# Peptides against a protein of PDB entry 3ESW: the designs that were tried, part 18

Target 1, 322 residues: chain A of PDB entry 3ESW
Amino acid sequence: NNIDFDSIAKMLLIKYKDFILSKFKKAAPVENIRFQNLVHTNQFAQGVLGQSQHLCTVYDNPSWHSIVLETLDLDLIYKNVDKEFAKDGHAEGENIYTDYLVKELLRYFKQDFFKWCNKPDCNHCGQNTSENMTPLGSQGPNGEESKFNCGTVEIYKCNRCGNITRFPRYNDPIKLLETRKGRCGEWCNLFTLILKSFGLDVRYVWNREDHVWCEYFSNFLNRWVHVDSCEQSFDQPYIYSINWNKKMSYCIAFGKDGVVDVSKRYILQNELPRDQIKEEDLKFLCQFITKRLRYSLNDDEIYQLACRDEQEQIELIRGKTQ

## One batch from the design tools (peptide; made by RFdiffusion4, then SolubleMPNN)

Design b2_p22_5_s2
Fold by OpenDDE base, seed 5:
Structure b2_p22_5_s2 (fold): chain B 322 residues (1-322), chain A 22 residues (1-22)
Amino acid sequence: as target 1 above (322 residues)
Amino acid sequence: SKEEEEIKKLKEKIKEAIEKAK
C-alpha cells in the first residue's frame, strides 16, 4: 500500500485548520461563566478588560487617520524614507520599506514634531522657562479641558512672575496633534494613532510599572517589533530591563485583533512578583478577549492570525529576540 | 502580493491627502 504522504499531509492540514477555527467559535457557557467570575473577583483582570475596551478599538478611526495625515509633513517623511531605502532596501525587497517608514516616523516624531514635557513653560514668561516652575499639585479639568478627555491637570506656579500654568493631561490624541507635548502616556497615545494612520498593524503595550510603548508587526521581519517613540527605539525590547535596569511584573499588548501578555519579550531580568492574577487565569483572560475581538472575522483571517499568534508564542518561549 | 497592494493603496491615500491639503 503506497502511503500517499501528500494526501496525508493535506488531510492533516485540513484537520489542523478546523481545530484552530474551532477555538475561535462562540464561547461555551462554561467559558462565559469563568470570564464573568474572573473580572468580578480579580481587580487586575477587570483593569485589563477595561483597557481592552478602549485601546483595542479607539485608534481604528478613519476621520482621525485623515487628520493625522493632513497634520504631518508627509513630503519630508517620504523623502527621508526613500533616501534610506535607496541605499540598502532594494536588495532586501519591498517589505523592508515599511521598517524604514517606522524608523523615520520615530525620528520625525521625536526630533521635529513632539516635545517632552517634564514641567511646562510659564504661559506668561514664554519658552525655556520650565526651570522656574514649581508644582502645586493636580486637580480636575475645567470646562474647556474636559472636552478633550482630560482626567487630570497638573498645576504649576512660576517662581519668577508668580502666575499659574496649567498642564492638562489630555487623552484625546487629536488634541495632542495641537499641543505637541507630553510624557510617555501622551507620546505613546499619539504615536500609536500615527502608526495606525499609515495602515500599520500596531499594538499598545501597557507596563504595570508606569511605562507604555508600541509594537508594530513587521512584514519584513515577520514578527512583532518593539517601538518606543520616547526613546526613538526600534526593535530594542531589552532597553527597559538591561539599559534602565527597570524592575517589571507585567507587559500587556492591546491591539484590534487581540490582547497578549508580552512580558517575556521585555522582562529579561529583575522580574517583580506576578501576584496580581494566576498565570492560568491571565492566559485565559487574554485568549477570551482575543476571541471576542475576532468574532466578525472570516475563517481565513482567523486562521492567519492564529498562525501569527503561534509563531509569537514560540518566539516568546525561546527568548530569541535577535 | 497583497502587501504590495496595501503599500500601493497607502501611497495613493497619502497622495490624495496631500492633494486635498493643498
Scores: peptide ipSAE 0.006, ipTM 0.322, DockQ to the pose 0.014
Fold by OpenDDE base, seed 3:
Structure b2_p22_5_s2 (fold): chain B 322 residues (1-322), chain A 22 residues (1-22)
Amino acid sequence: as target 1 above (322 residues)
Amino acid sequence: SKEEEEIKKLKEKIKEAIEKAK
């Protein structure tokens, strides 16, 4: 009896698909109770939920995408992408083109478009006067600043002229297209929107130890790729733990299709205590939020995303990004 | 758990099958 391996493979694939789809059915009452109790009793869980409510959906705005594409020098960007793509001997239509696009967007954003702002220039003395600025503290936004989702304004006094300069920490990424300056928060916020505006699959990564970056899903590499706009970094998840010798406890990725603990990708050494939540509860929380984000998707979309999730989990366990 | 080990083995087999089909 010739074992019909093709028939067995098809049957296994059907059963596997059904099993995967069963995990993404509407949450049972017990899961809802567990979720509500967790976010009510655990501050870290409440923080992750709050971030997910914003970061998972805010960048999926077609109006913002249009404004971004109208603001960027697309001719320069695509000229540089095409040049580097052709130089490496690739043919048009290869999935690797998107990796070249992301690399050019990193270059363009850091070199041509956005500025790091440790201290603002003095509004009275003009450009290159940040060295003369003394921090006085922070205050709430004024009536104009409050229009652009500003939670905090840093206040600086010029040592030369004595005038006050305000550095509003805008959370509106459209305002950041105008101001073109900030720290890691502003950089990551606007760069996440930029990548989304090109139709890319992007996650915002929050690190508990005061850093933020992106992940891009490369169709060529068939995985999530580390992207840091501040560092002009592509596929270098080790830079924080190894190059910076940074101590970290949690890295959480927020995307339209899910919330994922990506700590294992970035925390390679100098791990801080993970004492904010039980590991089982964090896993449950991320899965529960992810399940909610996928409630409107069809079975094929759910299955495709679940396969991607499983591949990522295998990658994170093996520690082999290379 | 035994189930987690079985799932791990199944994932490895699927990965090997995908790599051979390329």
Scores: peptide ipSAE 0.010, ipTM 0.373, DockQ to the pose 0.201
Fold by OpenDDE base, seed 4:
Structure b2_p22_5_s2 (fold): chain B 322 residues (1-322), chain A 22 residues (1-22)
Amino acid sequence: as target 1 above (322 residues)
Amino acid sequence: SKEEEEIKKLKEKIKEAIEKAK
């Protein structure tokens, strides 16, 4: 009896697709109750939810994308991309071009566009005066600063001229296109928007231990790729745990299509206690939020994303980027 | 779920089929 392996495979694929799609149906009442109880009783869960409500959607703004593309030196960027792409002997139209684009955007952003601001320069004394700045503390935003989603303003006094310089911590990435300076928060915020403006699949990664970065989905590598604008880093998820010897407990990725615990990608050593939430509850939370983010997607989109998720989970379990 | 059980049964059948084809 010639087992029609093709027919069995097709039947299995259909059943598997149906099974996957069934997981993304509207949440059962019991799941909603569990979710509500979790976010009301667990502060970490509440924080993840709060972040998801912002980070998963804020960068999907076509108006912002246009402003970004109008602000960047696209001619320079594409010139450099084309140069490096051609140098490596790639043909036009290869999926790898996007990886070159992201690498150039990292270069451009760090070297040409944005500045690290440990301390601001004195507004009176001008450039390269940050060494003369003494922190006085933080204040609430003024009326102008408040227009740009500013939560806090760092206040500095110039030791040379005695003038006060304000360093608003803007959360509006469009304002950051003007200010061109910040720390990891501002860097990651604007760079996430920049990547999104090129039509890329991007996630914002929050680390509980006060760092943030991006992930980009490379169609060439067929996986999520670590991207840190501060470090001009592409595909170096180990830099925090290994190079910095950073201790970390949680890394959570926030994207338009899901929330994912990516801790296993980045926490390779020096793991801090994961005591903020039960592992089962965190998995449930991320899955629940992801499910909500996908409610408007069609069956094919859901299935493709689920396949991507499965591949990522395999990667994260194996600890090897294939 | 019933679907998980069906998938499991299908996987088992495929496995058995592969083993018989060896």
Scores: peptide ipSAE 0.007, ipTM 0.361, DockQ to the pose 0.260
Fold by OpenDDE base, seed 2:
Structure b2_p22_5_s2 (fold): chain B 322 residues (1-322), chain A 22 residues (1-22)
Amino acid sequence: as target 1 above (322 residues)
Amino acid sequence: SKEEEEIKKLKEKIKEAIEKAK
C-alpha cells in the first residue's frame, strides 16, 4: 500500500491550519477575566496595554502617509536606493530592494532631514546657540502646543540674551515634520510613521530604560530587523547591550498585528531584574492583545501571521539570526 | 504554488521534529 505521503501532508496542513486558527477565535470568558484582573492589578501590564492602544494603530493613517510622502525628497531617496541596488542588488531579486530603501531612509532621515536636540537654540540669538541655554525645568503645554499632542515643555533660558526658549515635546508626528528636531522619542515616532508611509511592516520597540527604536519586517531576510533612526542602524540589535553597555529589563514591540516581548533580541548582557510582572503573565498579556488586534483579519492573514510569530519565537529562542 | 511551499515547509518541520525525537 503506497502511503500517499502527499495526501497525508495535505491533511496534516489542514489540521494544523485549523488548530492555529482556533487559537485566534474570541477569547474565552476565563481569559477575559484573567486579562482584566492583570491590567487592573499590575501597573506594568496597564502600561503595556495603554501603549498598545496608541502605538499599534496610530501609524495606520492614510492621510498621514500622504503628508509624509509629500514632505520627503522622494526623488533623492529613490535615486540613492536605485544607485545602491544597481551595484549589488540585482542578483538577490526584488525583495532586497526594500532593505536598500530602509537603509537609505535611515541615511536620509539622520543626515538630511531630522536633527538631534539636546538643548534648543535660543529663539532670539538664532542658530548654533544651544550651548548658551540653561534648563529651567519643565511645564505643561500652552494652548498652541496642546494642539499637537504635547504632554510636556522643557524651558530654557539663554545665558547671552536672558530670553526664554520653549522646547515642546510633541507626540504628533505631523508636527515633527515641521519642527524636524527632537530626542529618541521624536526620532522614533516620526521615523516609524515614515517607514509605515512606504507600506512597510513596522513595529515600535519600547525599552523600559528610556530608549525606543523600530523593527522592520524584511521580506528578503524573512525576519524582523532592528532599525534605529538615531543611530542610522540596520540589523544591529547588539548596540545597546554590547556597544553602549546599557542595562535593560524589558523591550516590547508594538505593531498593528501584535505585541511581542523582544527582550531576548536586545538584552544580551547586563540584564536588569524582570520584576515588574510574572513572565507567564507578560506572555499571556502580549498574546491576548495580539489576538484582539487580529480579530478583523481573515483566516489566511491570521495563519500567515501565526507562521511569522512561530518563526520569530524560534529565532528568539535559538539566538541565531539565520 | 503557495500550497506546495507550505507543504514543503511542513515536511521540513516534521522531518526536523522526527530527527529531534530520535
Scores: peptide ipSAE 0.010, ipTM 0.409, DockQ to the pose 0.077

## One batch from the design tools (peptide; made by RFdiffusion4, then SolubleMPNN)

Design b2_p23_2_s3
Fold by OpenDDE base, seed 1:
Structure b2_p23_2_s3 (fold): chain B 322 residues (1-322), chain A 23 residues (1-23)
Amino acid sequence: as target 1 above (322 residues)
Amino acid sequence: DELKKKQQKLLNEKLKELEKEIK
């Protein structure tokens, strides 16, 4: 009896694929009830859902991608990428080129394009006058500021001239291409759009303890890579817990294809209590939102993403953030 | 030049996919 091992292997692969696909079928009524109850009863769950409704889809805008690419100095960027790639990248193959691109985009964004704004300069006194600015508080946007998805405007008084300067906290990333200044929120928002505009797989990572960054899926490294535009950091997930000695409770990644608890990648020490939601409920929530985001995908796309998800979960369990 | 062309092609393909999903 020549056991056709190849036929058995094919049948097992089909059955495995079908099993994986079954997890991404339309949610059962009981799962819908659990989800609805969770988001209505748990504030943290409601917050994660609300963020997913924006962050998972907002950056998938072709018009925005075009505007970004028209605004950036692409010739400078690619010249620098090509220069770095020519040193050693050819030996590693084409897939490493995107890693060089992301590293150059980090450099370009921080050094040439965007500015950190702790306090604005005085509109009357001009550049390098932020030291003279006293915060008066925050208010709602005016009619012009409201056009650019502005939730809050910080108000400052100049100690030298007495004039008021407004610092709108714009959430419209296209407006940020004009203003070219902000804090971690504006940096991460625009930088996420920039990475998406290069056709990269990108997630927005929200940390409960008032920081935000990106993840990029490296085809060369075959994993999600930490990317922080504020720090010009590539593949340094340890910087918050180890270098900053930051205490953290939750890190949630938001992408077009899913929502993932990535806390294990970044919270290496000084873990704060995870008391906002039950761990099983958070896992369920992220899986449920991810499932919804994939409803329009075909079986092959769902299967490929599920395989990637499993690899990431194995990485996160093993603590092998290199 | 080839890598830039490939990346631009990939970008254009992704943009076309996204345009179909938004319509």
Scores: peptide ipSAE 0.043, ipTM 0.693, DockQ to the pose 0.015
Fold by OpenDDE base, seed 3:
Structure b2_p23_2_s3 (fold): chain B 322 residues (1-322), chain A 23 residues (1-23)
Amino acid sequence: as target 1 above (322 residues)
Amino acid sequence: DELKKKQQKLLNEKLKELEKEIK
């Protein structure tokens, strides 16, 4: 009896697909109860849920993508991408072009487009006057600032002229296209939108220890790639733990298709206590939110995303096999 | 929406051109 190994393999693949799809069906009543109890009793879980409700969907706005693309110098960007690709990219295949695009967007954003604002310049004294600025504290937005999703306004006094300068912390990324300045929050917010505007698969990574960055899914590398607009960094997840010697506890990635604990990618040393939530509850929470985000997807899309998720989990367990 | 589609089309066209040059 010639065992048709090909037929057996096909049958096993079908059964495996069905098994994977079964995990993404509507949550059981017991899972809903567990979820509700977790988000009502655990502040960290509530925070992750709240962030997911915003960060997983806010960047999927076609009107914003159009405004971004109208604002960027696309001719310059593609000219530079084409130039860098022509050096080494042809040997690697067409899929690497997107990696070159992201690298150029990092360059363009940091060097040509956006500015770091530790302190604002004095509105009266003009450019390069930030050294003369003394922080007075923070206040709520005024009537104009409140139109652009401003949570807080930092207030500075000029030591030279005595005038007050306001630095509103805008959360509206379209307003950031105008202001062209900010800190890690504004940088990551607008840069996430920029990457999304090019049709890339992008996640916003929140670190509990006051930093934020992006990940994009590289079709060339077939994995999630670290992207930090502040650092003009591509595929350097080690920069925080190793280069900065930063202590960290949690890194959570938020995307349209899921919420993932990516702490293992970035926390390589100097790990802080992970005492905000039980590990099992955090895993459950991320999986539950991810499942909800995928409820409207078809079976093939769910399966492909699940395969990608499993590959990422393997990567995160093995560490850098690089 | 139209600009995003145009941009995605441009990117896809570039990728196709590159695919032809590499083959």
Scores: peptide ipSAE 0.034, ipTM 0.673, DockQ to the pose 0.012
Fold by OpenDDE base, seed 4:
Order: C-alpha cells, then sequence, then structure tokens
Structure b2_p23_2_s3 (fold): chain B 322 residues (1-322), chain A 23 residues (1-23)
C-alpha cells in the first residue's frame, strides 16, 4: 500500500483549513450570552469593546487617506526612501521597501511634520513661547473646536502678555494635519491614519498606563512590528519596559481585522497586576470581537488572517522579538 | 479613492522597478 503522503498531507491541510474556518462561523448563543454578560459586568471589557468600535474601523476612510496623501510631501518621502533603500535594501528584496517607507514616515513625521506639545506657544507672542505658558485648567470645546471631535480644551495663560491660549485636544486626525501638534494621543492618531493611507496593515495599540503607539505588519519580517511615532521607533517593543522602566498591565492592539492582547510583546518587566479582567475572559473578548470584525471576509481571507494570528501567538509565547 | 489607488500603483511600480534592479 503506497501511502500517498502527498494526498494525506493535502487532505490534512483541507481538514485543518475547515477547522480554522469553523472557528469564525457565527457565534453560538452561549458565546453571545457570555459576551453580553462580560461587557455588562466588567468595566475593562466594556472599555475594550468601546475602543474597538472606534479604533478598528475609523482609519479605513478613503476620503481621509486622500487628504493625507495630498498633505504629505510625498516627493520628499519617496526620495528619502529610495535613497536609503539604495544603500542597504537591494539585497533583501521588494518586501523590505515597505519597512524603509515606514522608517521614513517615522522620520518625516517627527522631524519635518508634527510637533510635540507639552504646552502650546502663545497665540500672541508667537513661536517658542511655550515656556511662558501657565496652565489654567481644562474646559469643554467651543463651537468651532466642536467641529473637529474635540472632547477637552486645555487653557493656558501667557505670563508675558497675559493672553489666553487654547490647546484643544482634537480627535479628528484631519484637523491634526492642520494643527500639526499634540501629545502621544494626537501623534498616534494621525500617524495611524498616515500608515493606513499608504495601504499598510496597521493596528492602534492602547496601553492602560497612558501611552499609545502603532503596530505595522511587515511583509519582510512576516510579523507585527512595533511603531512609535513619538519616539521615531521601529521594531523596539522593549523601549517601554526596559528603556523607560515603565510599569504596565495591558497593551491591546486594535485593527480592522481584530483585537489582540499584545501585552507579552511590550511588558517584559515591571508588570503591574492584571486584575481588571480574568485572563480567560480577556482572551474570549478579543477573540469574540475579532470574529465579529471578520464576519464579512471570505474563507481565504479568514484563513490567511488565522494563520497570521497563530504565528503572532507563537511569537508572543516564545518572546522571540528580542 | 483615486489618489490612494494612484499611490498604491506608484508604490507597486517602484517595487517592480526595484525587483528589476535586484535581478
Amino acid sequence: as target 1 above (322 residues)
Amino acid sequence: DELKKKQQKLLNEKLKELEKEIK
């Protein structure tokens, strides 16, 4: 009996594909009940759900992508990418070009385009006057600021001229293309949109301990890559735990195709208690939301994403990003 | 949508040019 090993392998692959696809079928009634109970009883779960409803889809706006691409100096960006690729990239093939693009976008965004704003400059005194600014507190947006998804406005008084300067915390990333300033929230928000505008697979990473960054799926590295626009950082997931000695409990990645607990990628030391939700419930929640986000995808898309998810889970277990 | 498609096309064209230089 010549065991046709190739036929067996093909049959096993088909069965495996069917098994994977079966996980993405419509949620069972019991799963829906578990999900509803979880988001109604656990505040952290409710927060993750609320974030997923926004962050997973908001950046998939073609009109915004067009505005971004019209606003950026694409000639400069591609000139620099081509220049850096010409030095070292030729040996690594096509897929590495996108990594060079993301690295240049990090450079361009931090060095040429966007500004860190601890305090705003005085609107009356002009540039480089932030040192003269005293915080007076925060208030709600005015009628103009409200047009740009502004939840909070920080108010500052100039110690030199006595004038009030408003620093609206805009959540509209298109407004951020105009203002070109902010903190980690504004940086990550706009930079996520920028990366998405280039057609990249991008996730928004929320850290419970008041930081946010991106992940980009590198076809060259065949994995999710840490990307922090504030730090001009590419593939340095250790910077928070090791370099900053930051204490962290949760890092959750939000993308169009899923929600993933990526805490293991970033929390390498100084782990805070993960007491906001049971680990099994968080895993269930992320899987449930991911399943819901993939509901309209075809079987091949679902299978490819599931393979990517499995690879990521193996990576996160093995700690191989170091 | 057209600009995004144009940019993606441009990126793909650049990638193809780079493929030709590597071969």
Scores: peptide ipSAE 0.027, ipTM 0.648, DockQ to the pose 0.011
Fold by OpenDDE base, seed 2:
Structure b2_p23_2_s3 (fold): chain B 322 residues (1-322), chain A 23 residues (1-23)
Amino acid sequence: as target 1 above (322 residues)
Amino acid sequence: DELKKKQQKLLNEKLKELEKEIK
């Protein structure tokens, strides 16, 4: 009896696909109960859920993508990308072009477009007056600031003229296209939208220890790539743990297709206690949210994403990013 | 120019897909 190995292989592939797809079917009642209990009893879980409800979907806005593309100097950006691609990219094929694009967007955003704002300039004294600004505290938004998803407003007094300057912490990324200034939150928020506006697969990474950045899925590298707009950094996940000697406990990535604990990519040393949630419960939470985000996808999309997820998990376990 | 056009085409296709998902 000639064992038809091809038929067996095909059958195994079908069974494997069906097994993978079965994980993304409607949650069992017990899983729903576990999820509800977890988010009601664990503050960290509630925070992750709340962030996922915003960060996983907010950037999938075609109207915002159009506004971004109309606001950026696309001719300059593509000119620079084409110039860098012409040097070395032709040998690597078309897939590397998006890596050059992200690198140029990092350059353009930091050098030409957006500004870091530790303290605002005095609205009365003009440019380069931030040194004269004394913080008075924070307050709620006024009626105008509230139109742009403003949670808090930092208040500063000018030591020179005595006038008050408001620094609203806008969460509306379209308003940030106008203001063109902020800290890590504003930088990451707008830069995430910019990357999404180019049709890229992007995740927003939240670190519990007051930093945020992006990940971009490189088709050339076939993996998630660290991207920090504040640092103009591409594929340098080590900068926080090693270069900054930052102590960290959690890094959670939020994308349209899933929520992933990416702590292993970024927490290379000086790990803080992971005491906010049980590891099993965090794993369950991320998987449960990811499952919900994929409910509308077809079987082929689910299977492709699941294959990507497995490769990422292997990468994160092996520690061999570079 | 061809790569830019291709990227813009891909972007436009993705935007149309996203528009269908949001409507």
Scores: peptide ipSAE 0.030, ipTM 0.634, DockQ to the pose 0.014

